# Peptides against a protein of PDB entry 7SID, part 148

Target 1, 151 residues: chain A of PDB entry 7SID
Amino acid sequence: LHMYLMLLKELPGEEYPLPMEDVLELLKPLSNVCSLYRRDQDVCKTILNHVLHVVKNLGQSNMDSENTRDAQGQFLTVIGAFWHLTKERKYIFSVRMALVNCLKTLLEADPYSKWAILNVMGKDFPVNEVFTQFLADNHHQVRMLAAESIN

## One batch from the design tools (peptide; made by RFdiffusion4, then SolubleMPNN)

Design b2_p29_8_s4 (from b2_p29_8, 14 letters changed)
Fold by OpenDDE base, seed 4:
Structure b2_p29_8_s4 (fold): chain B 151 residues (1-151), chain A 29 residues (1-29)
Amino acid sequence: as target 1 above (151 residues)
Amino acid sequence: SEFLEKLTKELEEKLKELKLPKFEELIFE
């Protein structure tokens, strides 16, 4: 895990996007890592903070549509799971804040939710719709972060 | 990259041994 997190942390910024092949490689174990540490709030927070770079890479990828869609799908699956578990009140505010940041970044990359759609339990949820739900989050800081992201 | 691929493969192999539930299928029961 430590090495994996280091890799995520060391991802280039959006100024220098990763090759989609590398993005796909990074995404492969992500779901399992999240599953393993789903009850560890600190790890989840760390993961969500680091995968922001992945979001940025996905948003900037206009070529290689097949791989892009694959990467987007894998990533959105994980984000959707975090959101779902958040709705089930499994994550503390700090994790939710990290999730909001991910969603914010997704919206920045895809304002109209063309591809930024969370599929949870067979149902599609556009990220913009999901994001607005955090405006009513129980925690003040989460609401504020969400509000600041929209304005 | 080759380095990334190697590292992720090792991680995946270790994770497979744990027989983890799919993260997206996790529900609160």
Scores: peptide ipSAE 0.357, ipTM 0.864, DockQ to the pose 0.456
Fold by OpenDDE base, seed 1:
Structure b2_p29_8_s4 (fold): chain B 151 residues (1-151), chain A 29 residues (1-29)
Amino acid sequence: as target 1 above (151 residues)
Amino acid sequence: SEFLEKLTKELEEKLKELKLPKFEELIFE
């Protein structure tokens, strides 16, 4: 886990996008890692914080690329799962804050949710619609973070 | 990169041994 998290952390930001092939490679084990540690709040928080770099990279890529769509799909699948489990109150506020940051970054790259769409249980949820739900989060810090993101 | 592929492959093999449910499938729990 530590090694994988370090790899995620080492991803260049928006200014220096990685080849999409490398992004795809990093995304391959992500779902399984999340599955393994799904009940560990601290690990989940850390994962979500680190994958921010992936989001930033995805936003700098050609949306018409097959690899880009593949990477987006894999990433959004994981984010969608975190969001759904959040709605089922599986995650504490610190994890939700990390998730909000991911969603914020997605919206910065795709403000109108053209590709940033979460598919959960066969239903599509545009991230911009998902994001607004955090404005009414039970925890004040989550609400504040969400509110800051729309400004 | 080859280096990245090697690391992720090793991780995937270790995770595979655990026979974990897919994270996306946990949505239905």
Scores: peptide ipSAE 0.357, ipTM 0.866, DockQ to the pose 0.518
Fold by OpenDDE base, seed 3:
Structure b2_p29_8_s4 (fold): chain B 151 residues (1-151), chain A 29 residues (1-29)
Amino acid sequence: as target 1 above (151 residues)
Amino acid sequence: SEFLEKLTKELEEKLKELKLPKFEELIFE
């Protein structure tokens, strides 16, 4: 886990995005890692904070290639699962804060939710619609973070 | 990157032995 998290943390930012092939490689173990540590709040928060770099890489790609769609799909599947478990009250506010930041970054890359769509239980939920739900979060800091992202 | 592939392959092999459920499938439990 430590080595994997270190790799996620060291991902290049907006100035120099990773090749999509490398992004796909990093995404391969992500679902399994999340599954293993799904009940560990600190690990989940750390994962969500680090995958912000993956979102930035995906958002910078203007190529409509099969690899891009594959990477987007794998990433959105994991984010969708985190969102669903959040609805089930499984995560504390600090984890939800990290999730909101991921959703915010997705909206910055795709304001109209053309590809940023969460599929949960066979239904599609555009990230812009999902994001507005956090305006009514029980924790004030989560509401504040969501609200400041609207303006 | 070959280095990245080797590292992730080793991690996947270790995770495979745990027979973990898919994260996205947990929402149906």
Scores: peptide ipSAE 0.353, ipTM 0.865, DockQ to the pose 0.484
Fold by OpenDDE base, seed 2:
Structure b2_p29_8_s4 (fold): chain B 151 residues (1-151), chain A 29 residues (1-29)
Amino acid sequence: as target 1 above (151 residues)
Amino acid sequence: SEFLEKLTKELEEKLKELKLPKFEELIFE
């Protein structure tokens, strides 16, 4: 709970990538934590903001590693859920802003969405296609963030 | 990190007690 949030806050902004084993450990409770706080907009925003460091590590790791693929899969599952709930209008703009930042970071690591693909209800959605949807977001700040992120 | 493993394990044990639905499955609710 609060312990996990504290842990996420203390994630090192290291120049050196975290070991993928540590990334996997951090991802293990993520889904459950998100489930617990799914109705708390502020906590969701905080989670999304903190996992940015994890996203950066995913892009810098060995793509051929099984652990990397596992970590990517677990992370993308959570992001996919956030995106889907966003489509269902469950999250306010501040949460969507945080989500866009996550997607932006994914695109920086994988511009052509080779691995950055959200699987939602059995369907695959490349992040680059998902990201463009935020250009038409109802909130101007979300649109602006999405627009400047592709520049 | 063993420290990280211990923390996450403890957290997971506590979370299990709550019988939370999987977050990715909430998209169907």
Scores: peptide ipSAE 0.353, ipTM 0.864, DockQ to the pose 0.458

## One batch from the design tools (peptide; made by RFdiffusion4, then SolubleMPNN)

Design b2_p30_1_s1 (from b2_p30_1, 14 letters changed)
Fold by OpenDDE base, seed 2:
Structure b2_p30_1_s1 (fold): chain B 151 residues (1-151), chain A 30 residues (1-30)
Amino acid sequence: as target 1 above (151 residues)
Amino acid sequence: EEERRKKEREKREKLEKELEELWKKVEEEE
């Protein structure tokens, strides 16, 4: 876990997007790691904070690429899982903050949710619709962060 | 009220299990 988190942390920003092949390799263990540590709030927060770099890379890529679609699908599955468990009130505010930041970054890349769609239990949820739910979050900092993203 | 809480807990646990299975499937496909 530590080594994987270090790799995620050291990902380049939007200025230097990784080749999609490298992004895919980084995504390979992500689902497993998230599943194993889904009940650990601190680990989940850290993962979500670090995968922001992945979101940025996905947003800067060519959407017509098969590899891009594959990477997007893998990533959105993980985000969808976090969102779903958030609705079930399983995560503390700091995890929700990190999730909102991920969703914000997705909306910046895809404002109309053309590809940023969460598929959870066979149902599709556009990120723009999901994002508005955090405006009514119980924690004030989560609401504030969500509101700032709209302005 | 206790029965309601129990039912809600069971629902959450089922959903978490479903998500775990989903993650497992994703891992197997990779």
Scores: peptide ipSAE 0.064, ipTM 0.562, DockQ to the pose 0.037
Fold by OpenDDE base, seed 3:
Structure b2_p30_1_s1 (fold): chain B 151 residues (1-151), chain A 30 residues (1-30)
Amino acid sequence: as target 1 above (151 residues)
Amino acid sequence: EEERRKKEREKREKLEKELEELWKKVEEEE
């Protein structure tokens, strides 16, 4: 886990996107790691903070690439799981803050949710619709972060 | 009150099963 988190942390920002092949390799263990530590708030927070760089890389890639679609799908599945658990009130505000930042970054890359769609339990949820739900979050900081992200 | 508690437990168990199935599917697809 520690080594994997370190690798995620060292991902370059939006200005220096990684090859999609490298992104895919990094995403392969992500779902398993998230599933394993889904009940650990600190680990989840750390993961969500680090995968922000992945989101930036995904947003800059050509959408017609099979590798891009695959990477996007794998990533969105993980985000969808976090969102689903958030709806069930399984995560503290700091984790929700990190999730909102991920969703914000997705919306910046895809403001109309053309590809940024969460699939949870066989149903599709566009990120732009999901994001608005955080405007009514119980924690004021989450609401504030969501509100400033729309503008 | 006992009936309410029973219903809450049943809902929780159902949710837990759904979550387990969700993650199981994710793991199988990868």
Scores: peptide ipSAE 0.040, ipTM 0.499, DockQ to the pose 0.074
Fold by OpenDDE base, seed 5:
Structure b2_p30_1_s1 (fold): chain B 151 residues (1-151), chain A 30 residues (1-30)
Amino acid sequence: as target 1 above (151 residues)
Amino acid sequence: EEERRKKEREKREKLEKELEELWKKVEEEE
């Protein structure tokens, strides 16, 4: 876990996107790590904070590339899982804050949700629609962060 | 107190099973 988190933390940001092949290598263990530590709120928060770099990389890629679509799909699956569990009230506000930041970054990269679509339980949920749900979050800081992103 | 502890354990166990099932479904959809 520590080594993987270190690798995610060192991922170049939006200004220096990695080759998609490298992004795919980083995404391979992500779902397994998230699943393994799904009950650890601090680890989940840390993971979500670090994968912001992945979101930025995916947003700068050629949308027509097969590798890009594959990477986007793998990433969105993980985000969809976190969102679904959030709806089930399984995560504390700090994890929800980190998730909102991920969704915000996705909307900045894809404001019309052309590729930023969460597929959960066989249903598609555009990120722009998902994001508006956090405006009614029980925690004031989550609501404020969501509201700031819209204005 | 023993009954309270039993209920708390049952709630934790239920939560753990729900999380495990959800992640399993998500992984199967990949």
Scores: peptide ipSAE 0.071, ipTM 0.511, DockQ to the pose 0.066
Fold by OpenDDE base, seed 1:
Structure b2_p30_1_s1 (fold): chain B 151 residues (1-151), chain A 30 residues (1-30)
Amino acid sequence: as target 1 above (151 residues)
Amino acid sequence: EEERRKKEREKREKLEKELEELWKKVEEEE
């Protein structure tokens, strides 16, 4: 886990995006790691904070390649799982904050949710629609973070 | 193109299954 988290943390920013092939390799274990530590709030928070780098890389990809779609899909699957479990009240506010930050970054990259769509139980939920739900979050900081991200 | 679309659907289904498996694990441990 530690090594994986370090890899995520050391990803370059938007100015120097990683090759999509490298992003794919990094995403491969992500779902499993998230699943294993789904009950550990601190680990989930850390993961979500670190995957912001991945979101930035995905957003900067102007290549509509198969690898890009694959990477986007894998990432969105994980985000969808976190969102689903959030709806089930499984995560504390700090985890939700991290999730909102991910969603915010996705919206910045894809404001109209052309590709940023969460599939949950066979239904599609555009991230822009998902994001607005956090405006009514029980925790004030989550609401504030969501609100400031609208403009 | 149709073949490409078919493959894309298959990939989507795979991703959905992965998500389902994740949920299943969550439910089993609850």
Scores: peptide ipSAE 0.028, ipTM 0.505, DockQ to the pose 0.352

Design b2_p30_1_s2 (from b2_p30_1, 10 letters changed)
Fold by OpenDDE base, seed 4:
Structure b2_p30_1_s2 (fold): chain B 151 residues (1-151), chain A 30 residues (1-30)
Amino acid sequence: as target 1 above (151 residues)
Amino acid sequence: SSEEEKKWKEKMKELEEELEKKFEEVEKKE
């Protein structure tokens, strides 16, 4: 886990996007890592904070490529899982804060949710609609962050 | 479970090492 998190942390920002092939390699184990540590709030927060770099990379990529679609799909699966567990009240506010930041970044890259669509339990949820739900979050800081993100 | 976690960590070790090498290369180019 430590090594993987270190790799995530060291990802270049939006200014220097990674090749999509590298993004795919990084995303491959992500689902498993998230699954193993889904009950560890601190690890989940850390993962979500670090995958912001992945979102930035995806936003800068050519959306028409097969690799991009694959990467987007893998990433959205993970985000969808976090969102689903959030709705089940499995995550504390700090994790939800990190998730909101991820969703914010997705909306910046895809404001109309053309590709940023979460598939959870066989249903599609556009990120813009998902994001709006955090405006009604039980925790004031989450609501505040969500509100600031819309403005 | 703890046992599953241990197995996963061992299984992913090789992948992490490979990723480490790739990211080092990317950092050098950046």
Scores: peptide ipSAE 0.023, ipTM 0.402, DockQ to the pose 0.026
Fold by OpenDDE base, seed 1:
Structure b2_p30_1_s2 (fold): chain B 151 residues (1-151), chain A 30 residues (1-30)
Amino acid sequence: as target 1 above (151 residues)
Amino acid sequence: SSEEEKKWKEKMKELEEELEKKFEEVEKKE
């Protein structure tokens, strides 16, 4: 876990996006890591903070490539899982904050949720619609972050 | 660079192997 988190932390930002092949390699173990530590709040927060780099890379990629679609699918599966557990009130505010940041970055790349759609339990949830729900979050800081992201 | 990419791939391979082992261990305990 620590090694994985370290690798995620060292990912390049928007200035030099990673090849999509490298993104896919990073996403491959991510679902398993998230599943193993789904109930550890600190680990989940850390993962969500570091996967922001993945979101940035996905947003700058050519959406027409097969690798891009594959990476998007794998990433959205992870985000969908976090969203689902958030709906079940399994995460504290700090984890929700990190999730909102991920969703914010997705909306910047895909404002109309053309590809950013979460599939949870067989139902589709566009990220733009999911994001607006955080405007009514119980925690003040989560609401503020969501509001700042829209304005 | 190509060297950085190779190092990255090696680290990822090692991580995948470690995660696979951990996953198997968790599944056995469940």
Scores: peptide ipSAE 0.021, ipTM 0.472, DockQ to the pose 0.046
Fold by OpenDDE base, seed 2:
Structure b2_p30_1_s2 (fold): chain B 151 residues (1-151), chain A 30 residues (1-30)
Amino acid sequence: as target 1 above (151 residues)
Amino acid sequence: SSEEEKKWKEKMKELEEELEKKFEEVEKKE
């Protein structure tokens, strides 16, 4: 987390959108940070809320490159982990709301899930299919957010 | 755009502050 925070300190000086190289550097420690704080609901919610900007940055990339694919893969690994723990009912509704927003943003960038595919436990789950599962979430606000995103 | 840049910088700053706060709390408990 300390090293990740050091990287974050450089962001205020960066021009939007970030170069792909910078995105990669931000994503490298992200999985470790998320893993360390996976049981802290507030930290998870905060991370998910702010990585929306990473998704938006990735979505603006129109060229497929090795760096782009690498960044996409690393990001999807993190999202997949959050989704997996959601399936295990480890997160409260506010964290699920933040996750839905991330998935929504991914679908806006990749509506047909060409690259937005979660790999969890060796199995592939297209984000568009994953997203529809939140329409049946136990919490009304999560269902409403998911429904609004589809309309 | 300038607005998007400002939004990004602001959100990343907020993330840093929140994570730093949580990190300090964890360190104090150790």
Scores: peptide ipSAE 0.033, ipTM 0.481, DockQ to the pose 0.033
Fold by OpenDDE base, seed 3:
Parts: sequence; structure tokens; C-alpha cells
Structure b2_p30_1_s2 (fold): chain B 151 residues (1-151), chain A 30 residues (1-30)
Amino acid sequence: as target 1 above (151 residues)
Amino acid sequence: SSEEEKKWKEKMKELEEELEKKFEEVEKKE
């Protein structure tokens, strides 16, 4: 955690959106942080809420560079882990809401899931297919948010 | 651009504060 916080503090300020290189540096420890706090619902919700900006940044990138692909891959790994734990009923509805918002943003950037594909346990799951599963979520608000996102 | 940077910095600051609070909480329990 201390190393991650130090990394966040050392990120340079830019007049323009963060360069992809900086996004990559932020994403590198993210999986470890998420793993450490996977049982803390508040931390998970906070992480998911803040990574929305990362999703927007990745979606606005028109350059298919190696760094972009790496960033996308690392980000999707994290989202895939959250989705997997959601399927195992490890997260409360508020965390699922935050995840749906992330998936919504991904679909806005990649509606046909050309690159937005979650790889979990060696299997590929396109985000558009994953998203539709939340239409049948046990919690009313999660279903409603998912439905609103499609319209 | 500049507005996006400000939003990003604010979000990162909030995340840092929350993580720090949780870290301290864990240390106190140990």
C-alpha cells in the first residue's frame, strides 16, 4: 500500500489528459491493491468509482499503441476479477452498482466488445455479454441501473 | 484537459485518503 501511495504521489501533473504511460504505472499495482482489500466492500467500491476515469481515458485513446493495449489488458484483468467475485456472491449491491457503472462506461467506448473482453479462469467473456447478466441481478437497483444503461 | 487533470487528481486524493484510513484500521486491529 505504501508503495502504491508513493507511486500515486509521484505522478506528474499534465495540462492534458494523463499520458498512457502514466496510466500504465497507476494500473501496475492496482491488481495487488484490489487483492489485498478484496474483502473490504468500502475499499472495493471506492476503487471501482475512481477507475471510471481510467476507463474514460482508455476509451478516448485513438492510438492503438503497445502501451494502450497493455493498459487495456491490465485494467480488464482487474474488472474481470471483480466480476468473478461478484458471480461468487462476494460483493454487496453497492459494489455491484459501481461495477455496472464501469461496464457501462466500457460499453460506451467499445459497444461491440472488440477489445473489452474479460478473461477469467482462462475463458473469454465479452463485456456486452457480461453486462446483460446484471439485468437479472438479485437486487432491484442493480437491475434498474443495468436496464437504464442499455437504453 | 486541465479540467480532466483536476478531476483525476481529486479522485486519486480521495482514493489515497480512503486507503490510508483502511490501512490504519488494519494496523490497529493487529
Scores: peptide ipSAE 0.038, ipTM 0.487, DockQ to the pose 0.034; fails the geometry check

Design b2_p30_1_s3 (from b2_p30_1, 12 letters changed)
Fold by OpenDDE base, seed 5:
Structure b2_p30_1_s3 (fold): chain B 151 residues (1-151), chain A 30 residues (1-30)
Amino acid sequence: as target 1 above (151 residues)
Amino acid sequence: MEEEEKKYREKMEELEKELEEKFKEVDELE
């Protein structure tokens, strides 16, 4: 876990996007890690904070390719899982904050949710619609963070 | 194009199911 988290943390920023093939390789363990540690709030928070680099990389891709769609899909599946568990009230505010940041970054990259669509249980949820739900979050900091994106 | 999108959605659905199964496995171990 620690080694993987370190790898995620050290990913290049949006100024130096990774080849999509490399992004795919990095995403492969992600679902497993998230599954194993989904009950650990601290680990989840850390994961969500570090995957911001992945979001930035995905947003920089302007070429339509199978690899791009595959990477986007794998990533969105993980984000969808976190969102789903959030709706089930499984995560504390700090984890929700990290998730909102991920969603915010996705919206910045895809404002119209052309590809940023969460598919959970066979249903599509555009990130822009998902994001607005956090405006009504029980925690004031979460609401504030969500509100910053629309101003 | 439509067939490709359909295949993509099916692939993502399968991935989601796999992830959900992993979640269940973790829950059962707890």
Scores: peptide ipSAE 0.107, ipTM 0.607, DockQ to the pose 0.834; fails the geometry check
Fold by OpenDDE base, seed 1:
Structure b2_p30_1_s3 (fold): chain B 151 residues (1-151), chain A 30 residues (1-30)
Amino acid sequence: as target 1 above (151 residues)
Amino acid sequence: MEEEEKKYREKMEELEKELEEKFKEVDELE
């Protein structure tokens, strides 16, 4: 886990995106890791903080490529799982903060949710619509972070 | 284009099912 998280942290930013093939390789174990540690709040927070680099890479890629769609799908599946569990009140505010940051970054890359769509239990939820739900979060810092991202 | 979108949706649904199964497996081990 530690080594994997370190790899995610060291991903390059928007100026020099990784080849999508490399992004796919990094995403392969992500679902398993998230599943194994889904009940560990600290690990979930750390994962969400580190996957921000993945979002930046996805936003700079050619959206028409098969590899891009595959990477986006795998990533959005994980984000969708975190969002779903958040709705079920399974995560503390610090994890929700990290999730909001991921969603914020997705919105910056895809403001109109052309590809940033969460599919949960067979239903589609555009990230721009999902994001507004955090404006009514029980924790004030989560609401504040969500509000800052809309302007 | 429509066929490609359909295939994509099917793939994503499969991934969701796989993730859910993994969650169940973890729950059974806990």
Scores: peptide ipSAE 0.100, ipTM 0.597, DockQ to the pose 0.825; fails the geometry check
Fold by OpenDDE base, seed 4:
Structure b2_p30_1_s3 (fold): chain B 151 residues (1-151), chain A 30 residues (1-30)
Amino acid sequence: as target 1 above (151 residues)
Amino acid sequence: MEEEEKKYREKMEELEKELEEKFKEVDELE
């Protein structure tokens, strides 16, 4: 876990995007890691903070390529899982904060949710719609962060 | 294009199912 998290953290930002093939390789274990540690709030928070780099890479890539779509899909599946569990009240505010930051970054990369669509339980949820739900979060800091992201 | 979209959706649905199964497995182990 620690090594994987380190790899995520050290990814180049949007200014220097990685080849999509490398992004895919990085995403491969992500689902497993998230699944194993989904009940560990601190780990989840850390993961969500580090995957921001992935979002930046995805946003700067050619979205028309198959590899890009694959990477986007894998990533969005993970984000969708976190969002789903958030709706089930499984995560504390700090994790939700990290998730909001991920969603914010996704919206920055895809303002119209052309590809940033969460598929959960067979239903599609555009990130822009998902994001607005956090405006009504029960924790003030989450609401504030969400509100700040709208403007 | 429509066929490609269909394939993509199917792939994503499969991935979602895999994640759900993983979650279930973890829950069963606890």
Scores: peptide ipSAE 0.106, ipTM 0.602, DockQ to the pose 0.782
Fold by OpenDDE base, seed 3:
Structure b2_p30_1_s3 (fold): chain B 151 residues (1-151), chain A 30 residues (1-30)
Amino acid sequence: as target 1 above (151 residues)
Amino acid sequence: MEEEEKKYREKMEELEKELEEKFKEVDELE
């Protein structure tokens, strides 16, 4: 886990995006890691903070290749899982804050949710619609962060 | 194009199901 998290943390910024093939390699173990540590709030928060780099890389990809769609799908599956568990009140506010940041970054990359769509339990949820739900979050800091992201 | 989209959706659904099963496995081990 530690090594994997370090790898995610050291990803370059959006100004120097990684090849999509490299992004795919990083995403392969992500689902497993998230599943194993889904009940560890600190680990989940750390993961969500580090995967922001992945979002930036995905957003910089202008090619609608099979690899891009695959990477987007794998990533969105993980984000969808976190969102779903959030709705079930499984995560504390700090984890929700990190999730909102991920969603914010997704919206910056895809403002109209053309590809940024969460599929949970067989249903599609555009990220822009998901994001607005955090405006009504129980924790004031989460609401504030969400509000700041809109304007 | 339509067939490609269908294949993609099926792949994502399988991935989601796999993830759910992993969650169940973790819960059973605890």
Scores: peptide ipSAE 0.089, ipTM 0.590, DockQ to the pose 0.791

